# Designs tried in a protein design run: peptides against a protein of PDB entry 3EFO. Part 51

Target 1, 262 residues: chain A of PDB entry 3EFO
Amino acid sequence: SQLADLYKSCETDALINFFAKSAFKAVLHQPLKVIREILVNQTAHMLACYRKNCASPSAASQLILPDSMKVLPVYMNCLLKNCVLLSRPEISTDERAYQRQLVMTMGVADSQLFFYPQLLPIHTLDVKSTMLPAAVRCSESRLSEEGIFLLANGLHMFLWLGVSSPPELIQGIFNVPSFAHINTDMTLLPEVGNPYSQQLRMIMGIIQQKRPYSMKLTIVKQREQPEMVFRQFLVEDKGLYGGSSYVDFLCCVHKEICQLLN

## One batch from the design tools (peptide)

Design b1_p23_2 (made by RFdiffusion4)
Fold by OpenDDE base, seed 3:
Structure b1_p23_2 (fold): chain B 262 residues (1-262), chain A 23 residues (1-23)
Amino acid sequence: as target 1 above (262 residues)
Amino acid sequence: AAEEEHREELEEYVDETLEELAE
């Protein structure tokens, strides 16, 4: 059917880019609440249409997403939680305006990384391996007090340090004896010269590669005030300012789909 | 290639989430 072909041709990355740009354009002339409602409704309607017309017979209560749109809710939730669409007191008007303009010019590939950051457990690095560590989900539940994580979204890079980070890794990265001695005002890692430091720098270089903007590095200590900024990039978690967790959002969308099909 | 890899990883996360919701 024409609908099936449409869904097959619709790539989630292209859709989220379109929705983001459309929404960010609409911010200029529509209330944020209305924009968010439209996005949720559009998502639900699209998925309901698929369920009705394209999905195999199954229980009406079962959430069935087309393969091409399976990750759409994830990205949509990230979009809805973005500071442009969800006002946050800690984000200035200028910063919101800046992010809006950036997204308006982003290609499909850049927008994906921007809305859903890459979170890497660098404490698991194998110095002998040239491969990047496997990314983890952007949630606090995936962090460890004993771990060190690198987060990147194409614009910002964060190095998050657990309070119980291994002293040997701290020494390897920062050339200081303990967590307490790490200077979080630094925007560059010191050139310590050991294999671990070199590997981390290489990873950072790979992440920076093919990105149009130079990512500023922010060092974040767990339980310090700047961690609050970092946590906002954990897009699957519940936001402090009204943003839903991914699971909650998915449940919401599912309920709306069921209502549309009923 | 890196972007495709990231997408694949995210798809796995979605699958896990869907499984949790089905539970």
Scores: peptide ipSAE 0.033, ipTM 0.634, DockQ to the pose 0.613
Fold by OpenDDE base, seed 5:
Structure b1_p23_2 (fold): chain B 262 residues (1-262), chain A 23 residues (1-23)
Amino acid sequence: as target 1 above (262 residues)
Amino acid sequence: AAEEEHREELEEYVDETLEELAE
């Protein structure tokens, strides 16, 4: 997919992996505020260096990113919004420790998916195609009340259903007549046996392939309480626990770059 | 040439930052 291609920057992937591990190691002996500041400054300096040395002459107010680093701010924001680097009482110490340990052992490919999940519009599936649907950006703005989306980050898998999801798809996936009849306590999709169900299962299998951990499936209905957990994985949005949206972060970084170049 | 210079500066900066984070 176009989005997948955009995020397949090997250089950025390696950098984010390194930054994540370094930051998570530093948490043991440095204040979180300092770590976050270092990461932001590093991002700004790297991009400022490009602007200074590689970019064509332009106004300092214009944000210019090299192709290899276009996605760096996106991933960096995801890292900064990770619970390990957030100083919020709502996040348990156990959860921080758990995620810290996980990331410390992740390879480049694993960390890429972990920090920026894959979000697939399942409602657009062509049952005659073996190809994955094109991924969408991890934001609520890309969801549809009429849609069904599959989200995966290498550890968790969510099937999100809009309140107005097509009844025919609900029937195809769950073998129930309506949205209201879907049981969200189930962790496995039923084997309905129709082409759509088979295709979805195949896609889930592909996503699970080559992942070191078995992803637990969580079925999420829009506007129900469990959706709050799902929203935490929409990493481009403002975080529930104080993280910035990608847009806000990008503006912040841009401002910092301009300051460095003045 | 400009790209190479940028690469070198970037690598140095990354290394320095990583060292700082590791301390």
Scores: peptide ipSAE 0.021, ipTM 0.483, DockQ to the pose 0.028; fails the geometry check
Fold by OpenDDE base, seed 2:
Structure b1_p23_2 (fold): chain B 262 residues (1-262), chain A 23 residues (1-23)
Amino acid sequence: as target 1 above (262 residues)
Amino acid sequence: AAEEEHREELEEYVDETLEELAE
């Protein structure tokens, strides 16, 4: 059907960009609660419409998403969990204003990265490879105490270090003998000059490419206080300030879809 | 039990979908 073709051609990244800008514009004139409800409803309605009109006959209880929109819910959840749409005293007004303005000017590619960060396992780097390591899902479940991960969302860059991260890698990156010796106040990696350090710097450079803003680097040690900030970028997980995990959100959306189809 | 099973199905779906996204 013509409608099916429309869904097939739909770009989730473009949709999330649109929804984000629309929502962030609406924040100035509408209550946050209303905005959030609208976003959830719109998501459910779009997916319900597809299920009803485009999907092959199947059980109504089964979640069926078009390929082009499979990731829409995750992005939508990320949007809903953004500080701009959250009314928490822990979030400064300045931060909300800043992020709102940034998103309002973001292109599709920028907003995609912004809402769903890239998380790279740095400890798996092949110093002989020119390719970036495969990204992992933005969840704590993908982290390892023995690992080192780089997270980037186009605005911020975090280097997360597990408590049991390999000393040799720590030395390679920071030129210090152990995890305990890492200075988390630093915003720049030292130029150690070994292949591993060079590779990491190269990766960071690639990530920084084509981004309108210079990403500030934050070094994060596992189990230290700043890790809490880092965890907010693990967008699939439950948010500190009331945001749902992706799974929980998807369950919610699915229920709403079912209700719409009944 | 049914809800749990449904949740597991969704989790599997999420895993499949988001693994692709991460790649």
Scores: peptide ipSAE 0.258, ipTM 0.784, DockQ to the pose 0.081
Fold by OpenDDE base, seed 1:
Structure b1_p23_2 (fold): chain B 262 residues (1-262), chain A 23 residues (1-23)
Amino acid sequence: as target 1 above (262 residues)
Amino acid sequence: AAEEEHREELEEYVDETLEELAE
């Protein structure tokens, strides 16, 4: 059908860019609550329309997403959880203004990475490989106390270290004997010169080269205060200052779809 | 119980979806 073709031609990346810019423009003249409601409503309506007109017959309680929009809900949840759309006093007006302006000028590729960061398990790096490690889901459930992870969203870069990170990797990256000796005030990794250090630096370089903005590096130790900032970028989890986990959001959207179809 | 079952089904679907995002 013509409608099915339309859905297949839609790219989630373009949609989220559009929704983000539209919402962030609307912030100037509409209440945040209304904007959030509109976004949820639009998401539900689009998916309900697909369910009604394009999907094969199935149980009414089953959530069916088109392939082209399969990841739309996760990005939409990330958008809804962005500081620009949250009405929390803990978020400074300057930060909201800054992020709003940034997103308003972002292309499709930039906004995609911005809303859903890349999280890389670098503790499993193959020093002989020229490929980036496979990204994992942006959730605390994917972290390991024994792991080291690199997170990037186009604006910030974090190197997260578990409390039980391998000493040999710590030595390789920082040239210190243990986790306790890592200085988290540094914004640059030392040039240790071993293959692992070189590989990590190469990966960081590749990530940076693809982005228009220079990403500041923050070293984060598990269970230290700065980890709270890092956790805000784990966008699939429940937000610190509001917002649902992705699963909870998806359930909410599903319920709304069902209501629309009844 | 019904809500829990529904949640589990959605979680499986979410996992598949997010694997694609990670690629």
Scores: peptide ipSAE 0.127, ipTM 0.690, DockQ to the pose 0.081

Design b1_p23_2_s1 (made by RFdiffusion4, then SolubleMPNN; from b1_p23_2, 9 letters changed)
Fold by OpenDDE base, seed 2:
Structure b1_p23_2_s1 (fold): chain B 262 residues (1-262), chain A 23 residues (1-23)
Amino acid sequence: as target 1 above (262 residues)
Amino acid sequence: SLEEKFRKELEEYVDKLLEELSK
């Protein structure tokens, strides 16, 4: 059907861009609670409509999503967990205002990266390979105490170091003998000059390419206080300020869809 | 591309979750 084709052609990235801009515009005139409710309802309604009108006959309890929208809940949850839509005193009004304005001007590609960051396992780098490491899901479950990870969302770049990260890699990146010697106040990596360091810098450069803003680098040690900020970018996890994990959000959406179809 | 590969992995993960929720 024409409607089915419409759903198939509708890209999640475009939708999240639209929803984000709509919501961020609405924050000027609507309570945050209302905006969040609207977003959830719209998501559920859209998916319910597809299920009802486009999907093959199936049990009402079965969640069926078009291929192009299967990741919509993921991005929607990320949007809902964004500081702009959170009413927390820990988040400054300036920060919210800044991010709001940025998103309002973002294209589809920029907003995609912004809401769902790229998380790269740097400790797996092969200095002989020109290939970038495969990104992992933005969840603490994908981190390891022995690992080093680079996270980027188009605005910020984090280099996260596990407490048991390899000393040889630490030496390679920071030119210091151990984890304890890493200075987290630094916003730039030193020019160590070894192949590993060069490759990491190359990767960072690639990530920075085609981004409208220069990403600020933050070095984060596991179990130190600044790690809490980093963890907020692990968008699939439960948020510090009340945001749901992706799994929990998906369950919520599923329930709402079922209610709409009953 | 790396982004495409990541997206595919994410989609597959979501598919599994959706399947579980549909039981």
Scores: peptide ipSAE 0.029, ipTM 0.614, DockQ to the pose 0.765
Fold by OpenDDE base, seed 1:
Structure b1_p23_2_s1 (fold): chain B 262 residues (1-262), chain A 23 residues (1-23)
Amino acid sequence: as target 1 above (262 residues)
Amino acid sequence: SLEEKFRKELEEYVDKLLEELSK
C-alpha cells in the first residue's frame, strides 16, 4: 500500500532530528508538559496508523514496529528525558539553553549520537585490532563491576571504571597500582605508552573524529558521586527525575495505541 | 500475570530490534 511505502521510506534518524528541533523550538512558547504530551501522542498515532493499515489483523493487539521506525521509540524516549524537555535540578538554566541551541543546529548523525550515546566495553579491547569494540545498550544492566566502559554522545566522553576493574588494565591505562589510586580530576589520559593505552587513545581519537564538538573526558569511578552524572546517560534506564525506562515507555505507548484503535 | 507476560515478550522483542544500535 501507499501508506506502507511511506513508512518504509521513513528514516528514524531523520525523524528524531525533526521532532527534537520542533520540540526545542516549541519550548520558547509552550509549557514543557504540553510538548511532552504532543510527542507521546505523535508517536502513538504514527504507530497506531501503521498497525491499522499495515499490520495483519491477528497481530493488531501486539506491539509491532515497522522496520523503518523500529528504533524510533527509544530515541523518542531519550528526547522526552532530555534536560531541555524534562527539567532537572542539577542542570542549570544556562546548560539547558546551551544544549537546546546545540541540538537546533545538529545534523541527523549528530543528533542521533547525542540522544543515544555509544557505550563501549573497553575491558574487551583487542590491541591487535583497529576496529572499535561492539557497543552495548545504554543501560546499567550492561555494566559490570569488573568492567571498564567508554561512553560518548558527541559532547561528553566518560570513562567508567567498575570497583573490581582488572588491576592490570588500571595499570595499563593510568599507570597506578589500583582502583583507589585513580585520579578522577584528570581530563586527559596519561601517555603510558603500552599497547593497551595506545589502543584506547586511538579509539578515543576515532570517536572524536568527524564530530563538530570537542568532547571533554570525565573519569568516573563506580560508587562515587560523579557516577550519578554518568548514569543520566544510560538512557534506557529509568530516570532519576521522572523519566521512564524504555520498556516502560513502550508499555505506555502500547496502551495508548490500543485505546486509539479500539 | 498478563502484564508480566507482555513485558517479557516486549523485552525480548526490543532486544532484537535494538541490536543494530550496538553495531
Scores: peptide ipSAE 0.036, ipTM 0.634, DockQ to the pose 0.051
Fold by OpenDDE base, seed 4:
Structure b1_p23_2_s1 (fold): chain B 262 residues (1-262), chain A 23 residues (1-23)
Amino acid sequence: as target 1 above (262 residues)
Amino acid sequence: SLEEKFRKELEEYVDKLLEELSK
């Protein structure tokens, strides 16, 4: 149908950009609670409309999303969990203002990366390959104590190291003998010069390409205090400041969709 | 519970969706 084609042609990244800017503009005039509710409702209504008009009848337990909008709820949850839309005393007014202004000026590509970071398993790098490793879901469940992960959202870059990271990789990246010897105060990786180090630097360079801001690198050790900051970028997880996990959010949206269709 | 089963199904569904996103 023509309507189905319209939904298929819809770009999720454009939508999230629109919703983000709309919401961040609205925070100046409306309570945060209201804004959050509107976003959830709009998401549910949009998806319900698609299901009603474009999808075949299905069981209530089934969630049907158009291909172009499959990840919309993911991004929406990320938006809802952004500090700009959270009323928490732990978040400074300055930080909220800063992020608000940043997003208001972001293009579609920038906002996409900002709300849902890339999380790359660096420990899986093949030095003989020019391909980037496949990104994993932004969740703690996808991390490994034996792994090394690079997270980037266009503004920040984190190198997360598991407590059991391979010593050879530690040596290759940092030129130190063990995890314990890694200096987390560093904001730059040393130029060790081995193929692995070079490849990692290349990847970091690729990620930095076409980004309007220079991303500061933060080295994070698992189980150290700074890891708490890093975990806030694992956007699919439950937020420290009250944000829902993606699964919980999806359940909420699904229930609302069902209510709209019944 | 039925809710737990539903959550599991959703998680599996999301895995498929996000796999595409990661490409």
Scores: peptide ipSAE 0.026, ipTM 0.598, DockQ to the pose 0.082
Fold by OpenDDE base, seed 5:
Structure b1_p23_2_s1 (fold): chain B 262 residues (1-262), chain A 23 residues (1-23)
Amino acid sequence: as target 1 above (262 residues)
Amino acid sequence: SLEEKFRKELEEYVDKLLEELSK
């Protein structure tokens, strides 16, 4: 339908960039609470409008999302959970100012990656393939103790290793016999020279391409202290500082939509 | 048309949002 096509033309990545910059500009002269409320209401109104004009009658309990906007709520939640808008006392003013300035200068592609990182299952790499592994959703539920994952948000890169990650892969990447022997103080992977190591380095290179900043690599072992920092980038999960999970946010948005339509 | 109605409603809402964020 023409309406469906119209809604499909809505570029989520552009909207997130717009909303982020608008919100971060508003921080200078409006209360954070008001800004957050506006963003939530905007999400609800856009989706309610779609439901009203494009969707067939359905049960009120169902959240109907257009294809073009299916990921809008998750990005919006990530924006809401950013330190600039949360303003938690644990975060310094300098950090808030720094991140604000970063986002204000980001293009559409950069802001998309910044708010929703790319999480790649490295343990599934096919050394014979030139294809990047398919990204998984940024949630702890998608991690595996037997897996190795690479996370990148345009500014930081993390290599996360499960406690039961395959020794063969550890040997291939780090040239050490076991998980316990991995040095997490390293910021660069060793040049082991085997096909797996080369493939991983290639992937890292591809991810770094066309990004304005050189991403620092942090090696993270599961259940060690640095993992807490890593988990903050699993943006679909509940945040350390009380930010909502994606599921909780969807419930909130659904409630708002129902209020708008009824 | 339904399309025009939808577009108008959405644009009006976005305009309101921009006004609120710019205040």
Scores: peptide ipSAE 0.016, ipTM 0.451, DockQ to the pose 0.026

Design b1_p23_2_s2 (made by RFdiffusion4, then SolubleMPNN; from b1_p23_2, 9 letters changed)
Fold by OpenDDE base, seed 4:
Structure b1_p23_2_s2 (fold): chain B 262 residues (1-262), chain A 23 residues (1-23)
Amino acid sequence: as target 1 above (262 residues)
Amino acid sequence: SLEEEERKRLEEEVDKLLEELAK
């Protein structure tokens, strides 16, 4: 059908860009609560419409999403959890204003990465491969105390180290003997000169080259205070400042869809 | 609870989709 074709042609990254800019513009003249409600409702309505008009009959309990919008809920949750749409005293007005302005100028590709970061398991790097490691879901559940992860959202870059990170990798990256010796005040990795270090630097370079903004590197040790900041970029998890986990949000959307279709 | 079961079901249902996103 024509409607089905329309949904097929839609792209989630384009939609989230549109919703983000629309919402961030609306922040200037509408209450945050209202904006958030509108976004949730719009999401539910779009998905309900698809199910009603394009999907084959299915059980009410099943969530049916078109391929083109299959990840819309997760992106929408990320948008809703952005500091611009949160009224929390812990978030400075300046920070919200800054991020708002940034997003208002972002293209589709930039906003996609901004709202859902890349989380790369660096500890799995094959120095013999030119391929980037496969990204994992942005959740604490995907982290490992034995792992090292690189997170990038186009504006910030984090290197997260588990408390049990392999000493050989620590030595390879930082040229220090252990986790405890890593200086988290550094914003640049040392030039160690081994293949692993070179590979990591190459990966970081590739990530940076694709983005218009220079990303500052923050080194984060697990269980240290700065990890709290890092965890805010694990967008599928429950937010520290009132944001829902993806699962919780999905349940909310699902309930709304069911109500619309009843 | 029933709600918890629903959460798990939904999570499993979209898990594959989210893994594709992570690629």
Scores: peptide ipSAE 0.024, ipTM 0.612, DockQ to the pose 0.051
Fold by OpenDDE base, seed 1:
Structure b1_p23_2_s2 (fold): chain B 262 residues (1-262), chain A 23 residues (1-23)
Amino acid sequence: as target 1 above (262 residues)
Amino acid sequence: SLEEEERKRLEEEVDKLLEELAK
């Protein structure tokens, strides 16, 4: 159908860019509550329309998403949890203004990465491979106390280390004997010179080369205070300032869709 | 409960649908 073709022609990355810029423009003249409600409503209505007009008959409890929009809800939830759309007093006006201006000038690729970071399990690196490790979903459930992860969102880069990270990897990256000896105040990795260190640096370089902004590196130890900042970028989890996990958000949207179709 | 079962099913569907997001 013509409608089905329309949905298939829409790309999620373009849509989220549009919604983000529209919402961030609207914050100048509309209440945040209204903006959030509009975004949720738009998401539900779009998906409801697809289900009604394009999807095969299915049980009401089944989630049906078009291929082109299958990840729209996760990005929408990330948008809703962005500081620009939150009125929490813990978030400074300057921070809101800064992020608003950044997103307003972002292209499709940049905004996609910004709202949903890339999280890489670097403890699984193959030093003989030129390929980047497969990313994992941005959730604490995908982390491991024995693992080391690199997170990048186009503006920030984090190197997260589990409390039980392998000493040999720590030695390879930092040239120190143990987790306790890692200096988290450093913003650059040392040039240790071994294949693993070189591979990690290469990966970081590749990630940086495709981004318009220089990403500052923050080294984060599990269970230390700075980890709280890192966790804010695990966008599928429950937000620090009351935002929903992705699963909770999707359940909410699903319920609304069902109501619209009944 | 029925709600819990629906949530579990939804979570499984989400995991499958969003697998490409992590690639």
Scores: peptide ipSAE 0.039, ipTM 0.670, DockQ to the pose 0.050
Fold by OpenDDE base, seed 3:
Structure b1_p23_2_s2 (fold): chain B 262 residues (1-262), chain A 23 residues (1-23)
Amino acid sequence: as target 1 above (262 residues)
Amino acid sequence: SLEEEERKRLEEEVDKLLEELAK
């Protein structure tokens, strides 16, 4: 059908870019609550329409998404939790305005990375390989106290260190004997010169490649106060200031779809 | 419940897709 063809032609990354720009434009003349409600309703209606017109009758009660939009809910939740649409007291008005303007000018690839960061377990690096480690989902559940993770969203880069990070890696990266000796005020990694340090720097370079903005590096120690800022980028987790976890959002969308179809 | 099962299934599918996007 023509409708089925439309859904097949849709790309989630393009859709999220469109919704983001539309929502961020609407911020100038509509209440945030209304904007969020519209986004949720639009998401539910789109998916409900697909199930009604394209899905098999046996799948009508199932949480099924078209292949082209399977990741739409997770990105939509990220959009809804963004500081532009969800006010956070720790974020200044100027910062929100700045982020809004940035997104308004972002291409499809940039906005995708911005809303759902890349989180890399760099403690698993193979110094003999040029391949990037596989990204993990942006959730605290994917972190480990023994691990070191690099997070990047195209604007910011964080190096998160677990309290039990391997001393060998700490020394390799920072040239200090222990976790306690790491200076979190630095914005650049020292040039230690060992294979692990070089590999990490290479990875950071690859991540920075083809990005329009230079990402500032922030060193974050687990259980220290600055970690709270880092946790805000774990977009699948429940937000501190009213944002839903991905799981909760998915359930919400499912309920809305069922209501529309009944 | 059926909803929980569907949620889990969708989460797994999304996880796979996100992994592909991360490559």
Scores: peptide ipSAE 0.025, ipTM 0.600, DockQ to the pose 0.055
Fold by OpenDDE base, seed 5:
Structure b1_p23_2_s2 (fold): chain B 262 residues (1-262), chain A 23 residues (1-23)
Amino acid sequence: as target 1 above (262 residues)
Amino acid sequence: SLEEEERKRLEEEVDKLLEELAK
């Protein structure tokens, strides 16, 4: 059917870009609560429509999403948790205005990365491989105390180190003997010159490519104060300012879909 | 609980979907 083809051809990244810009435009003349409700309703209605018109009959408990929209709820939740759509005193007006302006000018690829960062397990690097490590889900559950992770969202870059990160990797990256010796005030990695360091720098370079803004590097040690800022980019987790985890949001959307179809 | 079971099912389904998309 034409509808099925439409859903199949629709891309989540384009949708999230559209929703983001629409919402960020609306904040100028509509209450945030209303905007959030509209976004949730639109998401539920869109997915309900697909299920009704394009999917085979199935149990209500089964989540059925079109291939092109399978991750729509993930990105939508990220959008809803963005500071622009949150009314919290902890968030400055300047910060909201800044991020709003940035997103309003972002292309599809940029906004996708912005709302859902790339999180790479650096501790798994193969210095003999030219392939980038596979990204992991943006959740604390995917981190490990023994691991080192690079996070990038197109504007910020974080190198997160677990408290039990391998000393050999720390030596390779920072040229220091241990986790405790790492200077988190640095914004550039030292030129150590070993294969591992070179590979990491290459990866960082690749990530920086095709991005409109230069990403500042922030070194983050697990259990230190700056980790709180880093955790805000783990977008699948519960938000600091009251945003839901992805799982909670998904359940909410699923229930709404079921209500629409029943 | 029923809600917990539903959550687990949905989480598993999403994990599968995301994994498929990553391939």
Scores: peptide ipSAE 0.024, ipTM 0.592, DockQ to the pose 0.082

